# Peptides against a protein of PDB entry 4LZF, part 42

Target 1, 155 residues: chain A of PDB entry 4LZF
Amino acid sequence: GGRLVVFPNGTRKELSADGQTVKVMFFNGDVKHTMPDQRVIYYYAEAQTTHITYPDGMEVLQFPNNQTEKHFPDGRKEITFPDQTVKTLHPDGREESVLTDGTIIQLNPDGSKVIQFNTGQREIHTADFKRREYPDGTVKTVYSDGRQETQYPTG

## One batch from the design tools (peptide)

Design b1_p28_2_s1 (made by RFdiffusion4, then SolubleMPNN; from b1_p28_2, 14 letters changed)
Fold by OpenDDE base, seed 1:
Structure b1_p28_2_s1 (fold): chain B 155 residues (1-155), chain A 28 residues (1-28)
Amino acid sequence: as target 1 above (155 residues)
Amino acid sequence: SEEEELLKELEEEREKLAAYLAERAAEA
């Protein structure tokens, strides 16, 4: 059978009969659950936050405001905000945000920014210009010196 | 003791949470 240990400080440790599941209920209300697949689920009672760690190094945080964060072993982070915007932070410094309307915002390590609008328009921001690309092939560029250029579609 | 080790684990996890919350505040 399983075992239940109750410590003087009020912390409790429950072991399954096979020993593959361990549940620690800390005196402060926190809970640590070690599963047979070696994932560890830690619940912070006061913060109402869940932290899941996987044996491959993956980590998942679930906050009470419905924000979730995934920390991948390769260093990539994926944040799902309460509004369901998903932001990905890449190890190379690139950041990508996917908005609920389908707009994608990319921040590049060189400081450039690309916005892919849900309308099919794309806007590119660099130190030298801001460029708008339209679905019909028209491209409008506003340079930092104030010059404007329009490239019309060639068919 | 096992109780002391469990206390240590609790403290370590609380420190991790504090770090995550600090990072979250910076990212959001």
Scores: peptide ipSAE 0.393, ipTM 0.873, DockQ to the pose 0.868; fails the geometry check
Fold by OpenDDE base, seed 4:
Structure b1_p28_2_s1 (fold): chain B 155 residues (1-155), chain A 28 residues (1-28)
Amino acid sequence: as target 1 above (155 residues)
Amino acid sequence: SEEEELLKELEEEREKLAAYLAERAAEA
């Protein structure tokens, strides 16, 4: 059978019969699970937050508002917001958000932004212009000086 | 003692959370 240790401060430690699972229930309500696959699941009682650490360096945070965050060993972060938008932060500073409607928003380190709409249209924002690209090949550009240009598809 | 070690683990985990939350606040 398993083993249960109860400490004077109220902290409890439970070991599985095979010794592969350890559960610590701290006196403050926090819980730490060490699993057979070596992942550690820590629950913060006051914050109602779960933090999972994997042996490869992956970390997962689950917040009470249903936001989840994955921290990858390569430095990439993936945030799933309560509305199910997924935002990826890359180590190079690039950010990408995928909305539930299929729209993709990319923020680049140079300050430019690219929106890939679910309609197939794409909008590019730079310091010099805003450009809308249409599926038929038409491109409309509004420059910072107010000039407007339309490029018609070749065909 | 094992109790003291577990108390240390508790504090370390709380510090990790605090550090993470502080980092997020700085990024926002």
Scores: peptide ipSAE 0.390, ipTM 0.870, DockQ to the pose 0.889; fails the geometry check
Fold by OpenDDE base, seed 5:
Parts: C-alpha cells; sequence; structure tokens
Structure b1_p28_2_s1 (fold): chain B 155 residues (1-155), chain A 28 residues (1-28)
C-alpha cells in the first residue's frame, strides 16, 4: 500500500503504492502533485490558481477567472483570456491576438500592425501608411502625407 | 530536514506565484 507522512507543521505527504504519484498537502492548503508522467501540478489554495510544470519545460497557469497562460520552453507565451481571446507573445517581440470572431491582430517588433479581419480584408499599419487589402485584390493605401492610392486587381 | 525542505519548496512556489500575478497584472 501507499504511505502517509504527517509532519509537525501540519504538512502531509502521500505516496502511492507504486511510488509513481506523490501528493504533498501543505499546511496552508496548497497541494503539489507529482505525476507518473513527471508533470508537477501545484495548486495555490488561497489564490485558487493551478501551476503545471511539464518535463519538457512547458508551464501552464490556470487562474480562477478562467485565464490560462502557457509558457513554452522557447520563450513563447500564450495567454487565453477569459473571453477566449488568445494572445501569443513571441521571443522576438512579435505579438499576435486571435479574437473569437476569427480576427487576427499582429503587432510586429518594428512597430507595424497587421489586422486580418474575419471578412478576408487585411489592414496594414506602418509609420508611413495604412493599407487595406480586399479579397478581390483591390488595395487602398493612405499615406502619412494624406495621399491616397488605389490599386486595382489584374485579370 | 524533510520538513524544512518542504517549507522551502512552499516558499519558492509562493515566490513564483507572486511573479506570475505581477506579470498577469502587467499584461492586463
Amino acid sequence: as target 1 above (155 residues)
Amino acid sequence: SEEEELLKELEEEREKLAAYLAERAAEA
């Protein structure tokens, strides 16, 4: 069978019979599970937050407001907000948000912004212009000096 | 002791939580 160790401070450690699962119940209510797959699940009782650490270095945080954060070994971070928007932060400084309606917003390290609308239109923002690309191939550009240009599709 | 080590782990996890919460607040 398994075994239970109870420490003077009230912390408890439970080991499974096979030794593959360890559960530590800290005196403050926090719980740490070490699983057979080497995943470590830590539950913060007061904050009602779960932190999962995977053997490959990935970490997952689950907050009580239903926000989830994934920290990838490559330094990428993926945040799923309570509204189910997913924001990805890349190590190079690029940020991408995927909205629930399918719209994708990209912020680039150079300061440019790209919006891919769910309608198939795309809008590009740079220091020099705003450009709207339409599904039919039409492109409208408004330059910083106020000049506007429309390019029509060929064929 | 094992109890002291577990206490250390608890404190380390609490520090991690504090960092995560601070980061989340900055992202909001």
Scores: peptide ipSAE 0.392, ipTM 0.872, DockQ to the pose 0.877
Fold by OpenDDE base, seed 3:
Structure b1_p28_2_s1 (fold): chain B 155 residues (1-155), chain A 28 residues (1-28)
Amino acid sequence: as target 1 above (155 residues)
Amino acid sequence: SEEEELLKELEEEREKLAAYLAERAAEA
């Protein structure tokens, strides 16, 4: 029930029997799938890269090194690196990385940085200080002027 | 023709990828 068209240049077009799926196999090895849900899957043969576009404007790139990138309609980008670290780039300039060990690193547009360690410790970096917060309630601060302060937990 | 349209589509997609890869290389 399906249909196959072969063009003189070697490109092939395959239609499913229900007409809901279209597969184009280009002469260069690239492949384009149009799916019933209107997503388009394009495979670049030379680059071994897959590009998926969704009707809502979402785009997904899959690279041969196992890196994947999601481009959201709101301008947010989510990158999954080969080591499985996930980095989110927000439209406001904020960046968040989630490491495989559960550590979260936040970079803020003002240049400040916050690290939430998997141990429960938190480190805050600003222009004026670096501060370490411990699970027991101890807080250690090193100020840019060289002063150091320890705040002990309240019993 | 349909063949010409498919050829045009191929070239457009290849150009999109090339532009994307060039951008990434510039950021590295």
Scores: peptide ipSAE 0.392, ipTM 0.871, DockQ to the pose 0.915

Design b1_p28_2_s2 (made by RFdiffusion4, then SolubleMPNN; from b1_p28_2, 12 letters changed)
Fold by OpenDDE base, seed 2:
Formats: sequence, structure tokens, C-alpha cells
Structure b1_p28_2_s2 (fold): chain B 155 residues (1-155), chain A 28 residues (1-28)
Amino acid sequence: as target 1 above (155 residues)
Amino acid sequence: SELEELEEELEKLREELKKILEERKKEL
């Protein structure tokens, strides 16, 4: 059968009958649960935060405000905010946010910004210009020196 | 002892949480 060990400091360790599951209930209320698939579920009682670690190095954090973070072994992070916006932080410094309306915001390591609107319009921000691309092929550019350029679709 | 190991583990986990929370502040 299963086994329960109670330590003098109040920490408890529960082992399943098959030995595949180990649950440690620390004296401070924290809980560590080792699963048969070798994932570890840790619950931080004071912070009300769940931290799951996987054997491949994947980590998942669940915060009390419904924010979820996935930390990938390659260094990429995926953050799901309470409003369900998903932000991906890439190891190269690129950031990508996907809004609930389908808008995609990309921040590049060089400081440039690209917004793909749900309307099909695209906006590009660089140090030198702000450019708006329209679904019909029209492109409007405002340069940092105040010059404006419109490129009309070829048809 | 097993108890000492569990106490050390708890301390390490609390330190890890501190780092997690600090990183979260940078991401917001």
C-alpha cells in the first residue's frame, strides 16, 4: 500500500502504492508533487502559484491572477496574460504579442516594430520611418525628417 | 538526513520563486 511519513517539523511525505507518485507537503503549506511521467508540480502556498517542471526542461507557471507562463528549454518564454493576450519572448530578443482580436505586435531586436492589424493593414516602425501598408496595396510612409511618401497599388 | 534534505529543498524552492517573481516584474 501507500506510505505516509510525518516528520517532526510538520512536513509530510506521501508515497503511492506503486511508488510512482510522491507528494511532499511542507510545513509552510507548499506542496511538491512528483508524477509518474517525472513532471514535478510545485505549489507555493503564500504566492498561490503553481510551478510545473518537465524532464525536458520545460517549465509552466500559473499565477493567481490567471497569468500563465511557459518557459521552453531553448530560452523562449510564452506568457498568456489574464486578458488572454499571448506574448512570446524569443532568445534573440524578439517579442511577439498576439492580441485577442488577432492583431500581432512584433518588437525586433533592432528596435523596429511591426503591427499586423486584424483588418489586414500592417504598420512598420523603424528609426527612420513609420510605414502603413493597406490591403489594397497602398503604402504610406512618414519619414523621420517629415517627408511623406505614398506608393499606390499597381493595377 | 531525509528531513535535512527536505528542509534544504524547501529553501532552494523559495529562492527559485523569488527569482521567478523578479523576472515577472521585468516582463510586465
Scores: peptide ipSAE 0.322, ipTM 0.857, DockQ to the pose 0.834
Fold by OpenDDE base, seed 3:
Structure b1_p28_2_s2 (fold): chain B 155 residues (1-155), chain A 28 residues (1-28)
Amino acid sequence: as target 1 above (155 residues)
Amino acid sequence: SELEELEEELEKLREELKKILEERKKEL
């Protein structure tokens, strides 16, 4: 069978019969669970937060407000917010947010921004202009100097 | 001792949590 060790300070350690699972229940209510697949699950009792670490360097955080974060070994982070918006932070500084309505917002390292609306319209923001592209091929540009230009689709 | 090691581990985990929570605060 398994083994249970109870320490004088109230911390407990439970080992499975095969020794592949180890559960440490700290006196403060925090828990460390080492699994056969080598993932380690930390539960912080006061914060009600779960932190899972994997052998390949992957980490998953689960917060009590239903926010989830995935930290990938390559440095990428994926955050799922409580409203189910998914934000990806790339190692190169690029950020992408996917809204629940299908809208995609991209922030580029150079400060430019691209919004792909669920309607098929696209808006591009640069230091020099804001440009709206319409599904019919119409393009409207507002330049930083106040000029406005409309390009009509070629029929 | 094993108990001392577990006490040290708990302290490290608490420090890690503090960092996690601070980073999360910046993201909100």
Scores: peptide ipSAE 0.322, ipTM 0.857, DockQ to the pose 0.797
Fold by OpenDDE base, seed 1:
Structure b1_p28_2_s2 (fold): chain B 155 residues (1-155), chain A 28 residues (1-28)
Amino acid sequence: as target 1 above (155 residues)
Amino acid sequence: SELEELEEELEKLREELKKILEERKKEL
């Protein structure tokens, strides 16, 4: 009950019997699948890239180097790199990277940086100082003028 | 015609891909 249309330029269109699935195979090798759930899957043959669009505005990109990107309707992007690092780009300009070892790196719009190490240590970078916080409560600060301060835990 | 529409769609998709690839280049 399905239908195949072949156009003069070599483009092909396949329709399922129920009409809910449409596959367009363009003459250049690109493919478009329209699915019953209204997601559209584009495959770019030359770039070997898959692009999925959802009716809610979500987009998923899969690149040939195994990088995956999720583009959320609110403007947030989540990038999974080939090394499995996950980077989130927020609409406010904040960036967060989660490394495979559990380390979290945050870049803030004001230029500050926060690193949460997998050891429980935390490092804060600002224009005025770099600060290291230790699990025992010790805090070491190196100020931009070269001054160093250690705050010991109070028992 | 349906063919013309499909050709126009393909061109739009190709332009979108170019943008995607340029954005990716900035992210790397």
Scores: peptide ipSAE 0.320, ipTM 0.856, DockQ to the pose 0.796
Fold by OpenDDE base, seed 5:
Order: sequence, then structure tokens, then C-alpha cells
Structure b1_p28_2_s2 (fold): chain B 155 residues (1-155), chain A 28 residues (1-28)
Amino acid sequence: as target 1 above (155 residues)
Amino acid sequence: SELEELEEELEKLREELKKILEERKKEL
């Protein structure tokens, strides 16, 4: 059978019969589960937050507002907001947001920004210009000096 | 002792949570 240890401070430790599962229930209500696959599940009682760590360095956070975060071993983070927007933070500083309507927003390390609208239009922001690309091939550019250029599709 | 180790672990976990919550605040 399993084993239960109760410590003087109120912390409890449960071991499965095979020893592959360990559950620590801390006196403050926090819980730590060590699973057979070596993932560790932390539950923070006051914050109502779940934190899962994997042997490969992957981490998953689940917050009470339904926000979830994945922290990848390479330093990348993927955040799913309560509205189901997914934001990816890359180690190089690039950020990408995918909205539920299909819009994609990219922030680049150089400060440039690209918006891919669900309509098929794309907007590019750089230090030198703002450019709008239309599905028909029309491209409108407004340069930082105030000059405007329209390129019409060929054919 | 095992109890001392568990108490130390809990403290480390609480500090980690604090950092997690602070980082989450910055990401919003």
C-alpha cells in the first residue's frame, strides 16, 4: 500500500504504493505532485495557480482567469489570454500576437511592426514609412518625410 | 531534516510564484 507521512507543522506527504507518485500538501494549502513521467505539478492555493514543470525544461502556467502560459526551454513564451489571443515572445525580442479574428500582429526587434489583417490587407510600419498592401496588389506608402506613393497592380 | 527541507522548498516555491506574478503583470 501507499504511505502517508504527517509532519508536526501540518505538512503531509503521500507516496503511492509503487513510489512513482508523490504528493506533498504543504501546511499553507499549496500542493506539489511528482508524477511517474517526472513532471511536477505545483498548485498555489492562495493564487489558485497551477504550475507544471517538465524534465525537458518546459513549464506550463494556468492562472485563475483562464490565462495560460507555456515557457519553452529555448526561452520562448507562448501566452494564451482569456479572450484566446495567443501571444508569442521570442528570445530575440520578436513578439507575435494572433487574434481570434485571424489578425496577426508582429513586433520585430528593430522596432518595425507588421499587421496581417483578416481581410488580407497588410500594414508595415518602419522608421521610414507606413505601408498598406491590399489584396488586389495595390500598395500605398506614406514616408516619414510626408511623401506618399501608390503602386497599382500590373494587369 | 526532511521537515526543514520541505519548509525550505515551500519558501523557494513562494518566491518563484512572486516572480511569476510580477512577470505576468509586465506582460499585460
Scores: peptide ipSAE 0.322, ipTM 0.857, DockQ to the pose 0.796

Design b1_p28_2_s3 (made by RFdiffusion4, then SolubleMPNN; from b1_p28_2, 11 letters changed)
Fold by OpenDDE base, seed 1:
Structure b1_p28_2_s3 (fold): chain B 155 residues (1-155), chain A 28 residues (1-28)
Amino acid sequence: as target 1 above (155 residues)
Amino acid sequence: SEQQELEKELEELREKLEEYLKEREEEL
């Protein structure tokens, strides 16, 4: 019930009997699968990369080094690195990285940086200072001019 | 022809991949 079309250039197209699955094997080794749910799975042979597109505009890239990227319709990107760090790039320019140890690093469009350590400490980086906040309420600030300030918790 | 359309699609897809790879290199 299915059919196979072989083109002169060597590209092959295979259709399932129900016509819901189409497999194109390009002459260069790339493969395109169109699935019944309308997702398209493209395999780049030379790059050994898989690219999946969904009807809603979602795209997923899987690289040979085990990096995975999700490209959301709203412009957000989520990258899972080989070490399993997850980095999210937001359309507004904000970036967030979640490390495997639970540390969260936020880069803001204004250039400031916030690190939420797995220990409960938080560090804020601005053009004017670096500030470390401790779980006990102590706050230490090192200003760009070299001044250091410690704010102690109440008690 | 259908073959030409598929060749065009292949080229467009490859161009898109190159863009992704370039962005990936910048992210590393």
Scores: peptide ipSAE 0.282, ipTM 0.831, DockQ to the pose 0.846
Fold by OpenDDE base, seed 3:
Structure b1_p28_2_s3 (fold): chain B 155 residues (1-155), chain A 28 residues (1-28)
Amino acid sequence: as target 1 above (155 residues)
Amino acid sequence: SEQQELEKELEELREKLEEYLKEREEEL
């Protein structure tokens, strides 16, 4: 059968009969599970936080406030906030946030920002202007010098 | 000993937790 080891400091280690599952219960209350698929699940007792690591380098963090983070092997990071907003941080510095209403906010490495509203409108922010694009083809631009320009749809 | 190795691992894991908590605070 399985095996239980109890150390003098109070840490316990449980091994399954096949040795494929290992559970370490540390004296401070933290728990580490090593699974047959080589996934490691660590629970921080005081912080009530779960940390899962995968053989391919993927990591998942689950916080007690319902925030979750996925750290991908390619360096991408995906954060799901308690309000269910999902923010993706890309290795190239690009950031994308998807709100629950479907609005998408993109921050580009050059400092520009693009907001795609759920209404079909789009707003582009650059160092030189803010531009609003409407579904009917109308485009309104406010330049940094205060000048405003409206481009009307052709078709 | 195995106990000492596990104690060392625990300390390393706690250090990682502190880093995660710091990063989380900075993201708010």
Scores: peptide ipSAE 0.279, ipTM 0.831, DockQ to the pose 0.876
Fold by OpenDDE base, seed 4:
Structure b1_p28_2_s3 (fold): chain B 155 residues (1-155), chain A 28 residues (1-28)
Amino acid sequence: as target 1 above (155 residues)
Amino acid sequence: SEQQELEKELEELREKLEEYLKEREEEL
């Protein structure tokens, strides 16, 4: 059989018969589960937020508005917003957003930006120019000095 | 005591939550 410990402050601790599962029910309503696979599931009652930690350092946050965040051991973060947009934050400062329509937006540490549209068009933003690439091979560039250039496809 | 240790853990976890909530606000 398992074991139940009840503390004077109202906190309760339940241990499974095999000792591999521990459930702590704090006096404030928060709950902590330690699982056989060593992951820890903490539920913040007031905030209605779930926080899962894994032995390898991975952390997962689940918010009541349906936002979820994955914090990887290497410092990378992956955020799934309520609208199902997925944003990845890389340790080097690079950011990538994948929209539900398939559009991908990449922000680079140097301030440049690349947009891969769901139409197959690609737009590149740098300090020197903004460039639009079309599926047919046409490329339109607007330079910082105001000059505009169109490169037509071959053939 | 074990109770005091659990109370300390609870406080640390609450502080961690506050940090997560702050970060989320900055991301929005």
Scores: peptide ipSAE 0.279, ipTM 0.831, DockQ to the pose 0.875
Fold by OpenDDE base, seed 2:
Structure b1_p28_2_s3 (fold): chain B 155 residues (1-155), chain A 28 residues (1-28)
Amino acid sequence: as target 1 above (155 residues)
Amino acid sequence: SEQQELEKELEELREKLEEYLKEREEEL
């Protein structure tokens, strides 16, 4: 059968009959579950936050405001905000946000920014210019010196 | 003792949470 251990400090440890599940209830209210698949589910009682760790190094955090974060073994982080925007932080410093309407915002390590609008338009921001690309092939560029250029589609 | 090990683990986990919360603030 299962086993319950109660420590003098108030921490409790429950072991399943097969020994594959371990539940630790810490004296401060935190709870740690070790599952048969070797994932560990930790609940921070005061912060009301759930932290799951996987054997491959994956980590998942669930915050009380419905924000979820995934920390991948390769160093990538994926954040799902309460509004369901998904932001990915890449190890190379690139950041990508996918909005609920399908718009994608990319921040590059060099400081440039690319917005792929759900309309098919794309906007590129660099230190030297701001460029808008339209679905019809038109490209408008405003340079940092105030110069403006329009490239018209061919055909 | 096992109790001391669990106490140490709890402290380490709390420290990790603080780090995650700090990172979260930077990400917002």
Scores: peptide ipSAE 0.279, ipTM 0.830, DockQ to the pose 0.848

Design b1_p28_2_s4 (made by RFdiffusion4, then SolubleMPNN; from b1_p28_2, 13 letters changed)
Fold by OpenDDE base, seed 5:
Structure b1_p28_2_s4 (fold): chain B 155 residues (1-155), chain A 28 residues (1-28)
Amino acid sequence: as target 1 above (155 residues)
Amino acid sequence: MEQEKLEKELEERRKKLEEYLKERQEEL
């Protein structure tokens, strides 16, 4: 049989018979589960947020607005927004968003932006220009000074 | 005693949540 400890402040601790599962029910409604696989599941009652920590250092957060965050041991963070856009924050400062239509938006540490459209077109934004690359090899550039240049495919 | 330990853990968890919520707002 398991064991139940009730503290004067109202916090409760339940232990499984084998002692491998521990459930703490805090007086404020928060719940902590320590599982046999060493993951810890913490539920914040007021915020309605679930936080899972894994022994390898991975963390998963689930928010009440349907946003989910995965924090990887390598420092990468993956955010699934309520609209199902997935944004990855890389340790090098690069950010990458994958939209539901397959478009990929990359923000680079140097401030440049690259959009890979689902049509196969690519757009590059820098401080000096916006450039559109087309599948046929055509490249159109609009420079910050207003100059426009079109480079046609050769060969 | 164990109750005080658990109260401390609860407070630490609340602080941790606040940090995550702050980061979340910055990511929007």
Scores: peptide ipSAE 0.437, ipTM 0.885, DockQ to the pose 0.856
Fold by OpenDDE base, seed 3:
Structure b1_p28_2_s4 (fold): chain B 155 residues (1-155), chain A 28 residues (1-28)
Amino acid sequence: as target 1 above (155 residues)
Amino acid sequence: MEQEKLEKELEERRKKLEEYLKERQEEL
């Protein structure tokens, strides 16, 4: 059968009969589950936060405000915000946000930004200009010096 | 001995959480 160990400080440790599952209930209310697949599920009681660690280095954090973070072994992070926006942070410094309306915002390591609007318009931000591209092929550019140019679509 | 080990683990987990919360605050 399983085993239950109760320590003088109030911490409890439960072992499954096969010994493959271990549950530690700390005296402060925190709970640690070690599963047969070697993932560790840690619940911080006061913070109401769940932290899952996987043998391959994957980590998942679940916060009480419904924010979820995935930390991938390659250094990539994926954040799902309470509003369901998904932000991906890449190891190379690139960031991508996908909004619920379908808008995609890309921040590049060189400081440039690209916004793909749900309307089909695209906006490009660089140190030198802001450019708006329209679905019909019209391109409007505002340069840092204040100059504005419009390129009309060719048929 | 095991109780002391678990107490140490608990303290380390609290420190780890504080670090995560700090990082999260910097990402906002």
Scores: peptide ipSAE 0.432, ipTM 0.884, DockQ to the pose 0.901
Fold by OpenDDE base, seed 2:
Structure b1_p28_2_s4 (fold): chain B 155 residues (1-155), chain A 28 residues (1-28)
Amino acid sequence: as target 1 above (155 residues)
Amino acid sequence: MEQEKLEKELEERRKKLEEYLKERQEEL
């Protein structure tokens, strides 16, 4: 048998029989679950958003539009958008987006950009050039000054 | 006193949510 505490303001607290699970139902409709593994599941009723916190510092946000955000203890963030694109923000400022078609877009702290296409081609954008690498080993570079260079595969 | 603590927690959670929503807007 668990315990139910009802506060004068309408907030309710339920404790499991073993005391390992605690459920708080706030008067505004929010719900907090404290689990045996010490994770805390908080549901924001009005926003219909779930926020999970883990003892190691991991946080997970689930939004009503099916967007999910993971905040890792190391400062990394991983966002899964409703379209299932996954964007990772690294502590060093690097950002990576993985599209559903397999394309990977990397934004580097220095402003450079790398696109790994699902075709196996890779495109590198810098202040000085745009470079396309092909699966056969061909590399085409267009420099900011208008020069174009093609490097042919060896073999 | 527990009720008051829970009320404070609720308020802190609201502030936390607002921060998350703000960050979400910045990430888009």
Scores: peptide ipSAE 0.434, ipTM 0.884, DockQ to the pose 0.889
Fold by OpenDDE base, seed 1:
Structure b1_p28_2_s4 (fold): chain B 155 residues (1-155), chain A 28 residues (1-28)
Amino acid sequence: as target 1 above (155 residues)
Amino acid sequence: MEQEKLEKELEERRKKLEEYLKERQEEL
């Protein structure tokens, strides 16, 4: 059979018969499950937030507003926002957002920004220019000095 | 002894949550 320990402060600890599953019910309402596969499921009662930690270093956070975050062992983070936008934060500082309409927004460590629109147009923002690439091959550039350039498709 | 350990764990978890919430706020 299992084992139940009740502490004076109200915290309770339940162990499975084999001791491989442990449930701690903290006096504040938080709950921690340690599973046989060594993953830990922690529930923050007041914040209504679930935090799962895996032996490989993966962490998953589930917030009450339906935002979820994955923290990868390599330092990458993947955030799924309530609107279902997925944002990836890379260790090198690069950020990528995939919007539900298919638009992809990339923020680069050098400060440049690339938007791949769902229309097939692409926009590149740098310190020196803003460039729009069109599906027909036309490229329009507005430089920081005010100069404008149009590059037309070639045959 | 175990109760004290669990109390410390709880406190550490609270601090961890605060950091997560802070990071989340910065990401929004």
Scores: peptide ipSAE 0.437, ipTM 0.885, DockQ to the pose 0.855

